# Peptides against a protein of PDB entry 2N1D, part 25

Target 1, 169 residues: chain A of PDB entry 2N1D
Amino acid sequence: EVKVKIPEELKPWLVDDWDLITRQKQLFYLPAKKNVDSILEDYANYKKSRGNTDNKEYAVNEVVAGIKEYFNVMLGTQLLYKFERPQYAEILADHPDAPMSQVYGAPHLLRLFVRIGAMLAYTPLDEKSLALLLNYLHDFLKYLAKNSATLFSASDYEVAPPEYHRKAV

## One batch from the design tools (peptide; aimed at target 1 P12 L80 V114 R115)

Design b1_p18_7_s2 (made by RFdiffusion4, then SolubleMPNN; from b1_p18_7, 9 letters changed)
Fold by OpenDDE base, seed 4:
Structure b1_p18_7_s2 (fold): chain B 169 residues (1-169), chain A 18 residues (1-18)
Amino acid sequence: as target 1 above (169 residues)
Amino acid sequence: SELDARFEEAKAALGSAA
C-alpha cells in the first residue's frame, strides 16, 4: 500500500467535513465557488512563480493534470459519503458533460488524497517515479494546508432540505 | 487520540454506497 500522509493541519478538517455531512446532514454547496480546476491552477501558478526549473515546471503541470484526472475518475465512486449520493446524482443530471473538477471544490479534492494511495499502489510506477510523485502530492497537500483558511470553511456547507433527506435515507 | 479515531472513521466512511 502506498501511504499518502495527510498534513496534521488538515486532518481536523477532514473530520469536520465528515461531521458536517454525516452527522449534521449538510451538503457542500455545488457548484463550488472555487472548483478543483481553479485550485489546481492556482497551485500550478504558485509553483511557477517560485522560479522552478523547466523540469520542475513540467513536473508540476503533469502532477496537476494527474490530480485532476484522478479526481474526476474517483469522485463519484470513492470520494463521496453516502449522504452525498443524491446530490451527486443531481449534479450528473444537471451537468452531464462537465468534469467533476469543475463542479466540486476543496473539501472533495482533499478527500482524494485519503484514497489515492490505494490507487497508486496498483499503478505501474518504478520506485523512483513513485517517490517523486508522492513528493509532489505531499507538496500539493502542504499547499492546501497553507491555504486552508480560505479553502475549507463550514460556511460552504448548508443544511440539506427535508426533501433531500427523504432521498438520502 | 480522539482526533485520530474520528479521522479513521471519516476515512472508512468515504465511498460508502448509496
Scores: peptide ipSAE 0.632, ipTM 0.932, DockQ to the pose 0.774
OpenDDE base, seeds 1, 2, 3, 5: peptide ipSAE 0.627, 0.621, 0.625, 0.622; ipTM 0.929, 0.929, 0.930, 0.929

Design b1_p18_7_s3 (made by RFdiffusion4, then SolubleMPNN; from b1_p18_7, 7 letters changed)
Fold by OpenDDE base, seed 5:
Structure b1_p18_7_s3 (fold): chain B 169 residues (1-169), chain A 18 residues (1-18)
Amino acid sequence: as target 1 above (169 residues)
Amino acid sequence: SELDARVEEAIAALGSAA
C-alpha cells in the first residue's frame, strides 16, 4: 500500500472540513475564489522562483499536471461527502464542460491526498519513479501547509439554504 | 491519536453516494 503522509498542520483542517459539511451542513462556496488550477499554478511558479534547473521545472510541471488530472477524475466519485452531492450536480448542470479543478478549491484538493495513495498503488511505476513522485507530492503538501492560512478558512463555507436540505439526505 | 482517529473518520465518510 502506498501511503501519502499528511502534514500535521493540515490534519486538523481535514477534520474541520468534514465537520463543516457533515455536521454543520455547510457548503464550500463554488466556484472557488481560488481554484485548484490557480493553486497548482502558484506552486509551479513558486518552485521556479527558487532557482530550479530546467529539469526540475519540467518535473514540477509534470507533477502539477498529474495532480490536476487525478483531481478531475476523482472529485466526483471519491472526494465528496454525501451532503455535497446536490451541489456537485448543480455544478455539472451549470458547467458541464468545465474541469472540476477550475471550480473547486483547496479543501477538496487536500482531500485528494488522503485517497491518492490507493490509486498510486495500482499504477505501474517502478520503485524509483514512485519514490520520486511521492517526494513531489509531499513537497506540494508542505506548500499547502505553508500557505494554509490563506488557503483554508471556514469563512469560505456557507450554511446551506433550506431548499438545499430538501435535496440532500 | 485522537486527531488521527477523527481524520480516519472523515476519510471514511468521503465518496458517499447521494
Scores: peptide ipSAE 0.670, ipTM 0.935, DockQ to the pose 0.746
OpenDDE base, seeds 1, 2, 3, 4: peptide ipSAE 0.665, 0.668, 0.667, 0.668; ipTM 0.931, 0.933, 0.933, 0.932

Design b1_p18_7_s4 (made by RFdiffusion4, then SolubleMPNN; from b1_p18_7, 9 letters changed)
Fold by OpenDDE base, seed 1:
Structure b1_p18_7_s4 (fold): chain B 169 residues (1-169), chain A 18 residues (1-18)
Amino acid sequence: as target 1 above (169 residues)
Amino acid sequence: DELDARVAEAEAALGSAA
């Protein structure tokens, strides 16, 4: 089994995010003020600014593209709590052609990494390629941890309105 | 530990329709 380790700095956020949605009945504000696309772009630019080689830059771009693709595929089926389903349905109705990486933000992106390991286990990658990919995924998670103060905030959530509760239960 | 247990609880709830 492929296991992606979450940085200790980000584990409390996974718990807070879960609590805000499932226990406090709040919703992350959509569309996100900083969406997944922009976060990945910032990461890529950050890596490029570190003076990486051409080959390393190419690898970063491939990783970014892969994370984006996995997120867009997995968001609706694996990365939502039950309480968020009506919100997701509304997003699909209002923005049917928009990839979810342009709608959702850092909290949902972080959720990807608690589930992506299982997906990678079924991906036919050689041992060297898998190790390299895991290294970049962990590198990206460290980037999220470094910028956690700006990416993860309870102020980006709000109490769901009464009309939402009626269709959520 | 306790934190890992809470993370596991959050993870288990993801993707749940019930």
Scores: peptide ipSAE 0.683, ipTM 0.936, DockQ to the pose 0.691
OpenDDE base, seeds 2, 3, 4, 5: peptide ipSAE 0.677, 0.679, 0.680, 0.681; ipTM 0.936, 0.937, 0.936, 0.938

Design b1_p18_8 (made by RFdiffusion4)
Pose (drawn by RFdiffusion4):
Structure b1_p18_8 (pose): chain A 169 residues (1-169), chain P 18 residues (1-18)
Amino acid sequence: as target 1 above (169 residues)
Amino acid sequence: EEEYYEEKIEEIKEELGV
């Protein structure tokens, strides 16, 4: 199976997010302003601002769109805990206009890369095509971890009260 | 530390998904 190193800079954050959901019994039931699509656009324009190009412009642009669609096909199914089901239906009902790539903010973005390595093990392309994919994915994760101090806000996870657990049982 | 984080990532992968 494909071995992909998830940024060790973000591993403490991954464990922190997991720790908050499971151990700390905290849930993310609110729309974040610092959302995945905004970070995707930020990274997409970042590559352009350093070196204005046409050939790499659409390359970054569609790869970012790829992450967007990849995130959309996994967010509510593959990137979600069973304990996040109540908050999912809640946010989806309260804010039916807002995309999930926005309301769940940056903490849920890292989950995509965790699961996408497993699913891409069942769809094995050659090393070269996969290398270009992982190249840009790791490049994004490098930038992601670089700005992660002002990027991730796991502090928004609030402990789910017993009344709220009634929606999980 | 690396082994701990690798184990936790495996746990996270197992617990994710709905």

Design b1_p18_8_s1 (made by RFdiffusion4, then SolubleMPNN; from b1_p18_8, 11 letters changed)
Fold by OpenDDE base, seed 4:
Structure b1_p18_8_s1 (fold): chain B 169 residues (1-169), chain A 18 residues (1-18)
Amino acid sequence: as target 1 above (169 residues)
Amino acid sequence: SEEKFDAELEKILADLGV
């Protein structure tokens, strides 16, 4: 099994995220103030500003594109708690042609890395390519951890209204 | 502890997508 290590700094957030949604019955505010697309763009720009070579820049862009693709494919089926399903349905109705990377934000993006390892296990990558990919994924996670104070906040969640509770069961 | 977090992550994994 492909193991994607979550930075220790972000593990508590995943627990808090789970708690906010599942136990406190809150919802992440959508559309996100800072969506996945923007986070990935910021990361790419951050890497470019660090004086990376053209080859590394290309690799970063490919990784960003890959993360975005995986996120958009997996969000609806893999990255939502049951309580979030009605919200997702509403998003699909309101934004039928929008990729979910333009709607959702950092918390859901982080959830991707909880699940992506299993998906990568079925991807026909050679050992070297997989190692390189994992290095970039871990690098991106380090970036998320470094910016966790601005990317992950309970204030981005809202208590779901009573009418939402009725349709979320 | 790291062990506690890992246990919680496994629980989260179980809940995601269900």
Scores: peptide ipSAE 0.352, ipTM 0.894, DockQ to the pose 0.806
OpenDDE base, seeds 1, 2, 3, 5: peptide ipSAE 0.095, 0.165, 0.305, 0.174; ipTM 0.753, 0.807, 0.870, 0.822

Design b1_p18_8_s2 (made by RFdiffusion4, then SolubleMPNN; from b1_p18_8, 7 letters changed)
Fold by OpenDDE base, seed 2:
Structure b1_p18_8_s2 (fold): chain B 169 residues (1-169), chain A 18 residues (1-18)
Amino acid sequence: as target 1 above (169 residues)
Amino acid sequence: MEKEMEEKIKKILEELGV
């Protein structure tokens, strides 16, 4: 098993996100005002501004690409609560060719890191490559924690209308 | 408190993807 540690600063948000959706029956507003693509781009630019070598910059780009790919693959099957399924269906109908990284935002991206460890356990990576990847994933999570005030807010959620409740059961 | 948080995260894991 591969363990991806979530920063302690972000764990309360995971709980708040869970509460907003499952208990308060709210939905994250879509499309996100700041989508996953934008967050990853900001991270890459942040790393570049820190004076990294070309090789390190290349590695960051590969990690960003990997996170994006995993997110797009896993969002619909592993990163949604039951209450969010009707919303996801509407998104697919309205934007059939759009990657979910262009639609969803920080809260759903954070959920990826709750699940990604199990996926990496079945990925054929050598010990050195896995360690390097984990270091970058943790580095990215620290970046999210550093910018949590601007990335995570309950104001990005809205109460689902009665007609939605009927769909979600 | 930390144990409580981990229990909540476990609950999240159980409910995601359904």
Scores: peptide ipSAE 0.491, ipTM 0.921, DockQ to the pose 0.791
OpenDDE base, seeds 1, 3, 4, 5: peptide ipSAE 0.481, 0.485, 0.490, 0.486; ipTM 0.918, 0.920, 0.921, 0.921

Design b1_p18_8_s3 (made by RFdiffusion4, then SolubleMPNN; from b1_p18_8, 7 letters changed)
Fold by OpenDDE base, seed 1:
Structure b1_p18_8_s3 (fold): chain B 169 residues (1-169), chain A 18 residues (1-18)
Amino acid sequence: as target 1 above (169 residues)
Amino acid sequence: DEEKFEAEIEKILEELGV
């Protein structure tokens, strides 16, 4: 099993996110004010500004592209609580061809890293390549932790309306 | 799949003592 460690600073957010959705019956507002695409773009630009404009820049772009792809593949099937299913269905109905990285935001992106390790276990990568990838994933998670105050907020959630509850039954 | 995700979150909850 490939283990991706979530920073201790972000684990409490996963708890809050879980509580908001499953216990308080709230929903993350969609489309996100800052979607996954923009977060990844900001990260790439951040890495570029740190002076690594050589081969490392190419590697960062590939990692960003990979994270985006994994997110878009996994969101609908692996990263949602049951209560969020009606909302997801509405998004698909309204925007069937839109990648979820353009709709969802930081909380759901963080959820990816809870499950991505299991997916990487089935990816045919040599040990060195896997180690490098894991280093970048951990680096990205550290970036999320550093910017958590602007990326994660309970104010981005709202109480689901009665009509939604009727759809959820 | 949803059950697997929730199970992983449950592990995190246990780790944090929630």
Scores: peptide ipSAE 0.438, ipTM 0.896, DockQ to the pose 0.099
OpenDDE base, seeds 2, 3, 4, 5: peptide ipSAE 0.220, 0.128, 0.134, 0.285; ipTM 0.827, 0.779, 0.782, 0.857

Design b1_p18_8_s4 (made by RFdiffusion4, then SolubleMPNN; from b1_p18_8, 6 letters changed)
Fold by OpenDDE base, seed 4:
Structure b1_p18_8_s4 (fold): chain B 169 residues (1-169), chain A 18 residues (1-18)
Amino acid sequence: as target 1 above (169 residues)
Amino acid sequence: MEEEYEKKIEEILKDLGV
């Protein structure tokens, strides 16, 4: 199995997110104030501003595109807690053609990296390509960690109303 | 701290997507 290491700075948030949803019965406010597309765009711009070569810039763009694709594919099936399913259903009804990267934000994006390792284990990548990908994924996670104060906040969650609880079975 | 979070992350893995 491919293991994607989560930065220590983000582990507490990952747990807090889990607690907010599953135990506190709160929901992340959707659509996100800062969606996944925006986060990835900021990362790409950040990398470009660091004076990367053209090849490195291209690689960053490909990684961003890949993360976005993985997120959009996996969100509905792999990155939601049971309590979030009614919310997701409402999102699909209201935004049937919108990619989830335009709706969801940093917490759900972080969840991707909890699951992506297992998926990458079954992806036919050569050793060098896999290592390169992992390096970029870790680099992106470091970026999230550096910006965690602005990306992750319990204030982005709200207590689900009673009528929601009835739907969340 | 490490042990605490790792155990909870294991629980997260169990809870996601179910």
Scores: peptide ipSAE 0.543, ipTM 0.926, DockQ to the pose 0.814
OpenDDE base, seeds 1, 2, 3, 5: peptide ipSAE 0.529, 0.526, 0.518, 0.529; ipTM 0.924, 0.923, 0.921, 0.924

## One batch from the design tools (peptide; aimed at target 1 K128)

Design b1_p19_1 (made by RFdiffusion4)
Pose (drawn by RFdiffusion4):
Structure b1_p19_1 (pose): chain A 169 residues (1-169), chain P 19 residues (1-19)
Amino acid sequence: as target 1 above (169 residues)
Amino acid sequence: EEEEEEEEEEEELEEELEE
């Protein structure tokens, strides 16, 4: 199976997010302003601002769109804990206009790369095509971890009260 | 300098895929 190193800079964050959901019994039931699409656009324009190009412009653009669609096909199914089901229906009902790639903010973005390596093990392309994919994915993760101090806000996870657990049982 | 080297590697890899 494909071995992909998830940024060790973000590993403490991955464990922190998991720790908050499971151990700390905290849930993310609010729309974040720092959202996945905004970070995607930020990274997409970042590559352009350093070196204004046409050939790489659409490359970064569509790869970013690829992450967007990849995230959309996994967010509510593959990137979600069973304990997040109540907050999912809650946020979806309260804010039916807002995309999930926005309301769940940056902490849920990192989950995509964790699962996408497993699903891409069942769909094995050659090393070269996969290398270009992982190249840009790791490049994004490099930038992601670089600005992660002002990027991730796991502090928004609030402990789910017993009355709220009634929606999980 | 490291980022420029990475960009060159990316261009070479794209060329190999196109061939």

Design b1_p19_1_s1 (made by RFdiffusion4, then SolubleMPNN; from b1_p19_1, 8 letters changed)
Fold by OpenDDE base, seed 2:
Structure b1_p19_1_s1 (fold): chain B 169 residues (1-169), chain A 19 residues (1-19)
Amino acid sequence: as target 1 above (169 residues)
Amino acid sequence: SEEKKEEEKLEKLLKELEE
């Protein structure tokens, strides 16, 4: 198995996220105020501002594109708690052609990195390419940790209405 | 270790994804 290490600063957030959804019966507000596309764009711009060469910029763009693709593929089948499924169904019904990276935000993006390791284990990459990818993924996670105060907040969640509870049972 | 226990707890909670 490919191990993707979650920064220690973000592990407590994953627990809080779980608690907000599963125990407190809250939902992340959708569409996200800052969606996954925007977060990835900010990361790419951040890397550019650090004086990267053209080759490095290309690599960052490829990583961003890859993260976006994995997120869009995995969100509906790997990254949702049971309580969130009615909300997801509503999003699909109202916006059938919208990439989920334009709808969901930082909390769900962070969940991706909990599951992506298993997917990468079956991806045909040579050892060198895999190591490079993992380095960028860890770099991105450190970026999320550095900006966690603006990306992760319980105020982005709200108590689900009673009618939602009936659908989520 | 405490770190190992924390990781195990996190893994247990996150198994609820898509259950």
Scores: peptide ipSAE 0.192, ipTM 0.794, DockQ to the pose 0.022
OpenDDE base, seeds 1, 3, 4, 5: peptide ipSAE 0.187, 0.184, 0.190, 0.183; ipTM 0.794, 0.795, 0.801, 0.806

Design b1_p19_1_s2 (made by RFdiffusion4, then SolubleMPNN; from b1_p19_1, 7 letters changed)
Fold by OpenDDE base, seed 1:
Structure b1_p19_1_s2 (fold): chain B 169 residues (1-169), chain A 19 residues (1-19)
Amino acid sequence: as target 1 above (169 residues)
Amino acid sequence: MEEEKEEEELDKLLEELKE
């Protein structure tokens, strides 16, 4: 199994995110003010501004594209708590043709990296390619940690309305 | 030991993620 290490700075947020949803019965405000597409774009631009060569720029773009694809595939089945299911159903009804990377934001993106390791184990990559990918994934996670004050906030959540509680278990 | 305890607690909480 491939292990993706979550920065220590972000582990408390994962707990807070869980608490907001499961204990406090809140929901992340959707569509996100800053969606996954935007976060990945900012990261790519950040890396490009560091004077990367053409080859390095290509690698960053490929990593960004990969993260986006994994997120869009895994969001509905792997990255939601039970309490969030009615909200997801509503999102699908309201945005049937939109990828979830345009709807959801940083908290759900961070959840991806908890699960992505198991998926990478089934990806046909040689040892060198896998090592390179892991380096970029860890680099991206460090980027999230550095920008955590802007990307992760309890104020992005809201108390679910009474009618929602009747639909959710 | 402290890191292991933190990982165990986090893994337990995150196992609630599901379809």
Scores: peptide ipSAE 0.164, ipTM 0.783, DockQ to the pose 0.023
OpenDDE base, seeds 2, 3, 4, 5: peptide ipSAE 0.068, 0.073, 0.075, 0.061; ipTM 0.720, 0.725, 0.724, 0.714

Design b1_p19_1_s3 (made by RFdiffusion4, then SolubleMPNN; from b1_p19_1, 9 letters changed)
Fold by OpenDDE base, seed 2:
Structure b1_p19_1_s3 (fold): chain B 169 residues (1-169), chain A 19 residues (1-19)
Amino acid sequence: as target 1 above (169 residues)
Amino acid sequence: DEEEKKEKELDELLEELKK
């Protein structure tokens, strides 16, 4: 398995996220005020502002596109807790053609990186390409950590209504 | 099912992160 290291600064958030949903029975507010698409766009713009060459800019765009694709594929099947399933079902019913990267936000995006390593293990990349990809993924995670105060907040969650509890539990 | 299995795997990974 390919090891994707989560920054130590973000590990506590993953625990808080888990606790908010699984123990406190809260839900992340959807659609996200800042969705995955916008986060990735901000990252790309951030990298471009750092004086990257055209080739490096292209690489960043490809990485962003890849992260988005992985997120959209994996969200529904691998990145949700059981308590979040009814919410996801409602989203699918209301927005069947919308990519989940336009609906969900930073917490779910961070969960991707807990799982993406296993997916990369089955991706036919040569050693050099894989190393480059991992470098960008870690760079992106560092970006998330740097902006964690604005991207990750318990205030983005809310207590699920009683009607929801009847569906989920 | 596969979704349930993957969710359990996520939970296990998160448990490791808690340590």
Scores: peptide ipSAE 0.122, ipTM 0.776, DockQ to the pose 0.021
OpenDDE base, seeds 1, 3, 4, 5: peptide ipSAE 0.048, 0.044, 0.093, 0.042; ipTM 0.671, 0.688, 0.747, 0.678; seed 1 fails the geometry check

Design b1_p19_1_s4 (made by RFdiffusion4, then SolubleMPNN; from b1_p19_1, 6 letters changed)
Fold by OpenDDE base, seed 4:
Structure b1_p19_1_s4 (fold): chain B 169 residues (1-169), chain A 19 residues (1-19)
Amino acid sequence: as target 1 above (169 residues)
Amino acid sequence: EEEEEEEKKLEELLEELKK
């Protein structure tokens, strides 16, 4: 089993996110004010500004691309709570050709790292490549933790309207 | 410990994803 460690600082947010959606019946505001693409771009730029070599820059870009791809593949089937399904359906109808990384934001991106370990367990990566990937994933998670105050906020959620509840039942 | 309770809650929310 491939285990991706979630920073302790971010674990409470996962619980809050779950509570906001499942118990409080709120929805993350979509399209996100700061979408996954933007977050990944900021991370890449952050890493590049740290004086990395060209080779390291390439590696960061590959990791960013990988995270984006995994997110776009997994969002609809792996990263949503039941209550969010109608919202997702509406998003697909309104933006059929848009990758979900342009629609969703930090909370859903964080959910990816809860599930990505199981997916990585079946990827054809050698031990060295997997270790390197895991290091970058953890590095990215540390970045999310460092910027958690701006990336994760309950103010980005809103109470679902009555009409939403009617179609969410 | 609060961490243990948090881990338990995290495990619970994991079960609710993908439903």
Scores: peptide ipSAE 0.174, ipTM 0.801, DockQ to the pose 0.022
OpenDDE base, seeds 1, 2, 3, 5: peptide ipSAE 0.082, 0.069, 0.082, 0.066; ipTM 0.712, 0.708, 0.687, 0.712; seed 3 fails the geometry check

Design b1_p19_2 (made by RFdiffusion4)
Pose (drawn by RFdiffusion4):
Structure b1_p19_2 (pose): chain A 169 residues (1-169), chain P 19 residues (1-19)
Amino acid sequence: as target 1 above (169 residues)
Amino acid sequence: EELEELTEKIVAILEEEEE
């Protein structure tokens, strides 16, 4: 199976997010302003601002769109805990206009890369095509971890009260 | 199936960019 190193800079954050959901019994039931699409656009424009190009412009643009669709096909199904089901239906009902790539903010973005390596093991392309994909994915994760101090806000996870657990049982 | 299609599309774009 494909071995992909998830940024060790973000591993504490991955464990932190997991720790909050499972151990700390905290849930993310609110729309974050720092959202996945905004970080995607930020990274997309970042590559352009350093070196204004046409050939790499659409490359970064569509790869970012790829992450967007990749995230959309996994967010509610593959990137979600069973304990997040109540908050999912809650946020979806309260804010049916807002996309999930927005409301769940940056903490849920890292989950995409964790699962996408497993699913791409069942769809094995050659090393070269996969290398270009992982190249840009790792490049994004490098930038993601670089600005992660002002990027991720796991502190918004609030402990789910017993009355709220009634929606999980 | 959607992942395979998106991956093929991204790979095609990146190959064109590299050329």

Design b1_p19_2_s1 (made by RFdiffusion4, then SolubleMPNN; from b1_p19_2, 9 letters changed)
Fold by OpenDDE base, seed 3:
Structure b1_p19_2_s1 (fold): chain B 169 residues (1-169), chain A 19 residues (1-19)
Amino acid sequence: as target 1 above (169 residues)
Amino acid sequence: SRLEELTKRIVEILLKAEK
């Protein structure tokens, strides 16, 4: 098992996110005002501004690209609650060629890291390699935690309309 | 697997960056 540790600061948000969707029957407003692409770009730029070797800068960029790819692959099949399925279907219908990293935002990106460990387990990595990868992922999660006040807000959700509720539950 | 190959590629890059 590959365990990706979520910062304690962000764990309450995962609960709130779950509650907003499943209990309060709300939906994250799409397209996100700050999508996954922009979050990852900001992180990469942040790391760049902190001063890194060219190789490490390249490494961060590759990790960012990797996170994006994982997100785009996993969003539709693994990161959505049942209540969100109709919304996702609508997004696909309206924007069939758009990567979901351009549509969804921080909450769904955070959900990725709840699930990504299981996916990483499919890759046969030695302990050193896995630890190294996890270090980069944890660094990104730390970044999310540092910026949680601006990235995670219940105000980004809205109550689903009655017609949506009827078809979603 | 697509993601598996991606991960392997990334790890390889990360390893090089650590040196």
Scores: peptide ipSAE 0.679, ipTM 0.955, DockQ to the pose 0.705
OpenDDE base, seeds 1, 2, 4, 5: peptide ipSAE 0.665, 0.679, 0.675, 0.671; ipTM 0.953, 0.956, 0.956, 0.955

Design b1_p19_2_s2 (made by RFdiffusion4, then SolubleMPNN; from b1_p19_2, 8 letters changed)
Fold by OpenDDE base, seed 3:
Structure b1_p19_2_s2 (fold): chain B 169 residues (1-169), chain A 19 residues (1-19)
Amino acid sequence: as target 1 above (169 residues)
Amino acid sequence: SEIEKLTKKIVKILNEAEA
């Protein structure tokens, strides 16, 4: 198993996220006011401002692109709670050509890192390469933790309407 | 696997960057 370490600061949020959706029957407001694309862009710019070498800047950009792609691939099948499925279906209907990274935000992006480890385990990588990848992923997670106050808020969720409850599992 | 392809691509780039 590939272990992706979630910062301790973000673990309580994962619980809150789960509670908001599954127990309180709320939905993250979509489209997100700050979508995954923008979060990743901010991260890339943040890394750039830190004075990295050209090679590392290039690497960060590719990691950003990779995370985005990971998210877009996994969102619909791996990252949603059952209660969120009708919302996702509505999003697909309303925005069929939009990548989910333009629709969803930080909470769902964080969920990616809960699940990505298992997916990465299917890719045969040498130990050094895996460690290197994980280092970059962890660096991004550190960034999320650093900015958690602005990225994660229960106020971004709303109580699902009664008609939604009838649709949802 | 799409994830596998993406991962290999990223890892390749990262290895180059660290070299």
Scores: peptide ipSAE 0.583, ipTM 0.938, DockQ to the pose 0.760
OpenDDE base, seeds 1, 2, 4, 5: peptide ipSAE 0.561, 0.580, 0.559, 0.563; ipTM 0.934, 0.938, 0.933, 0.935

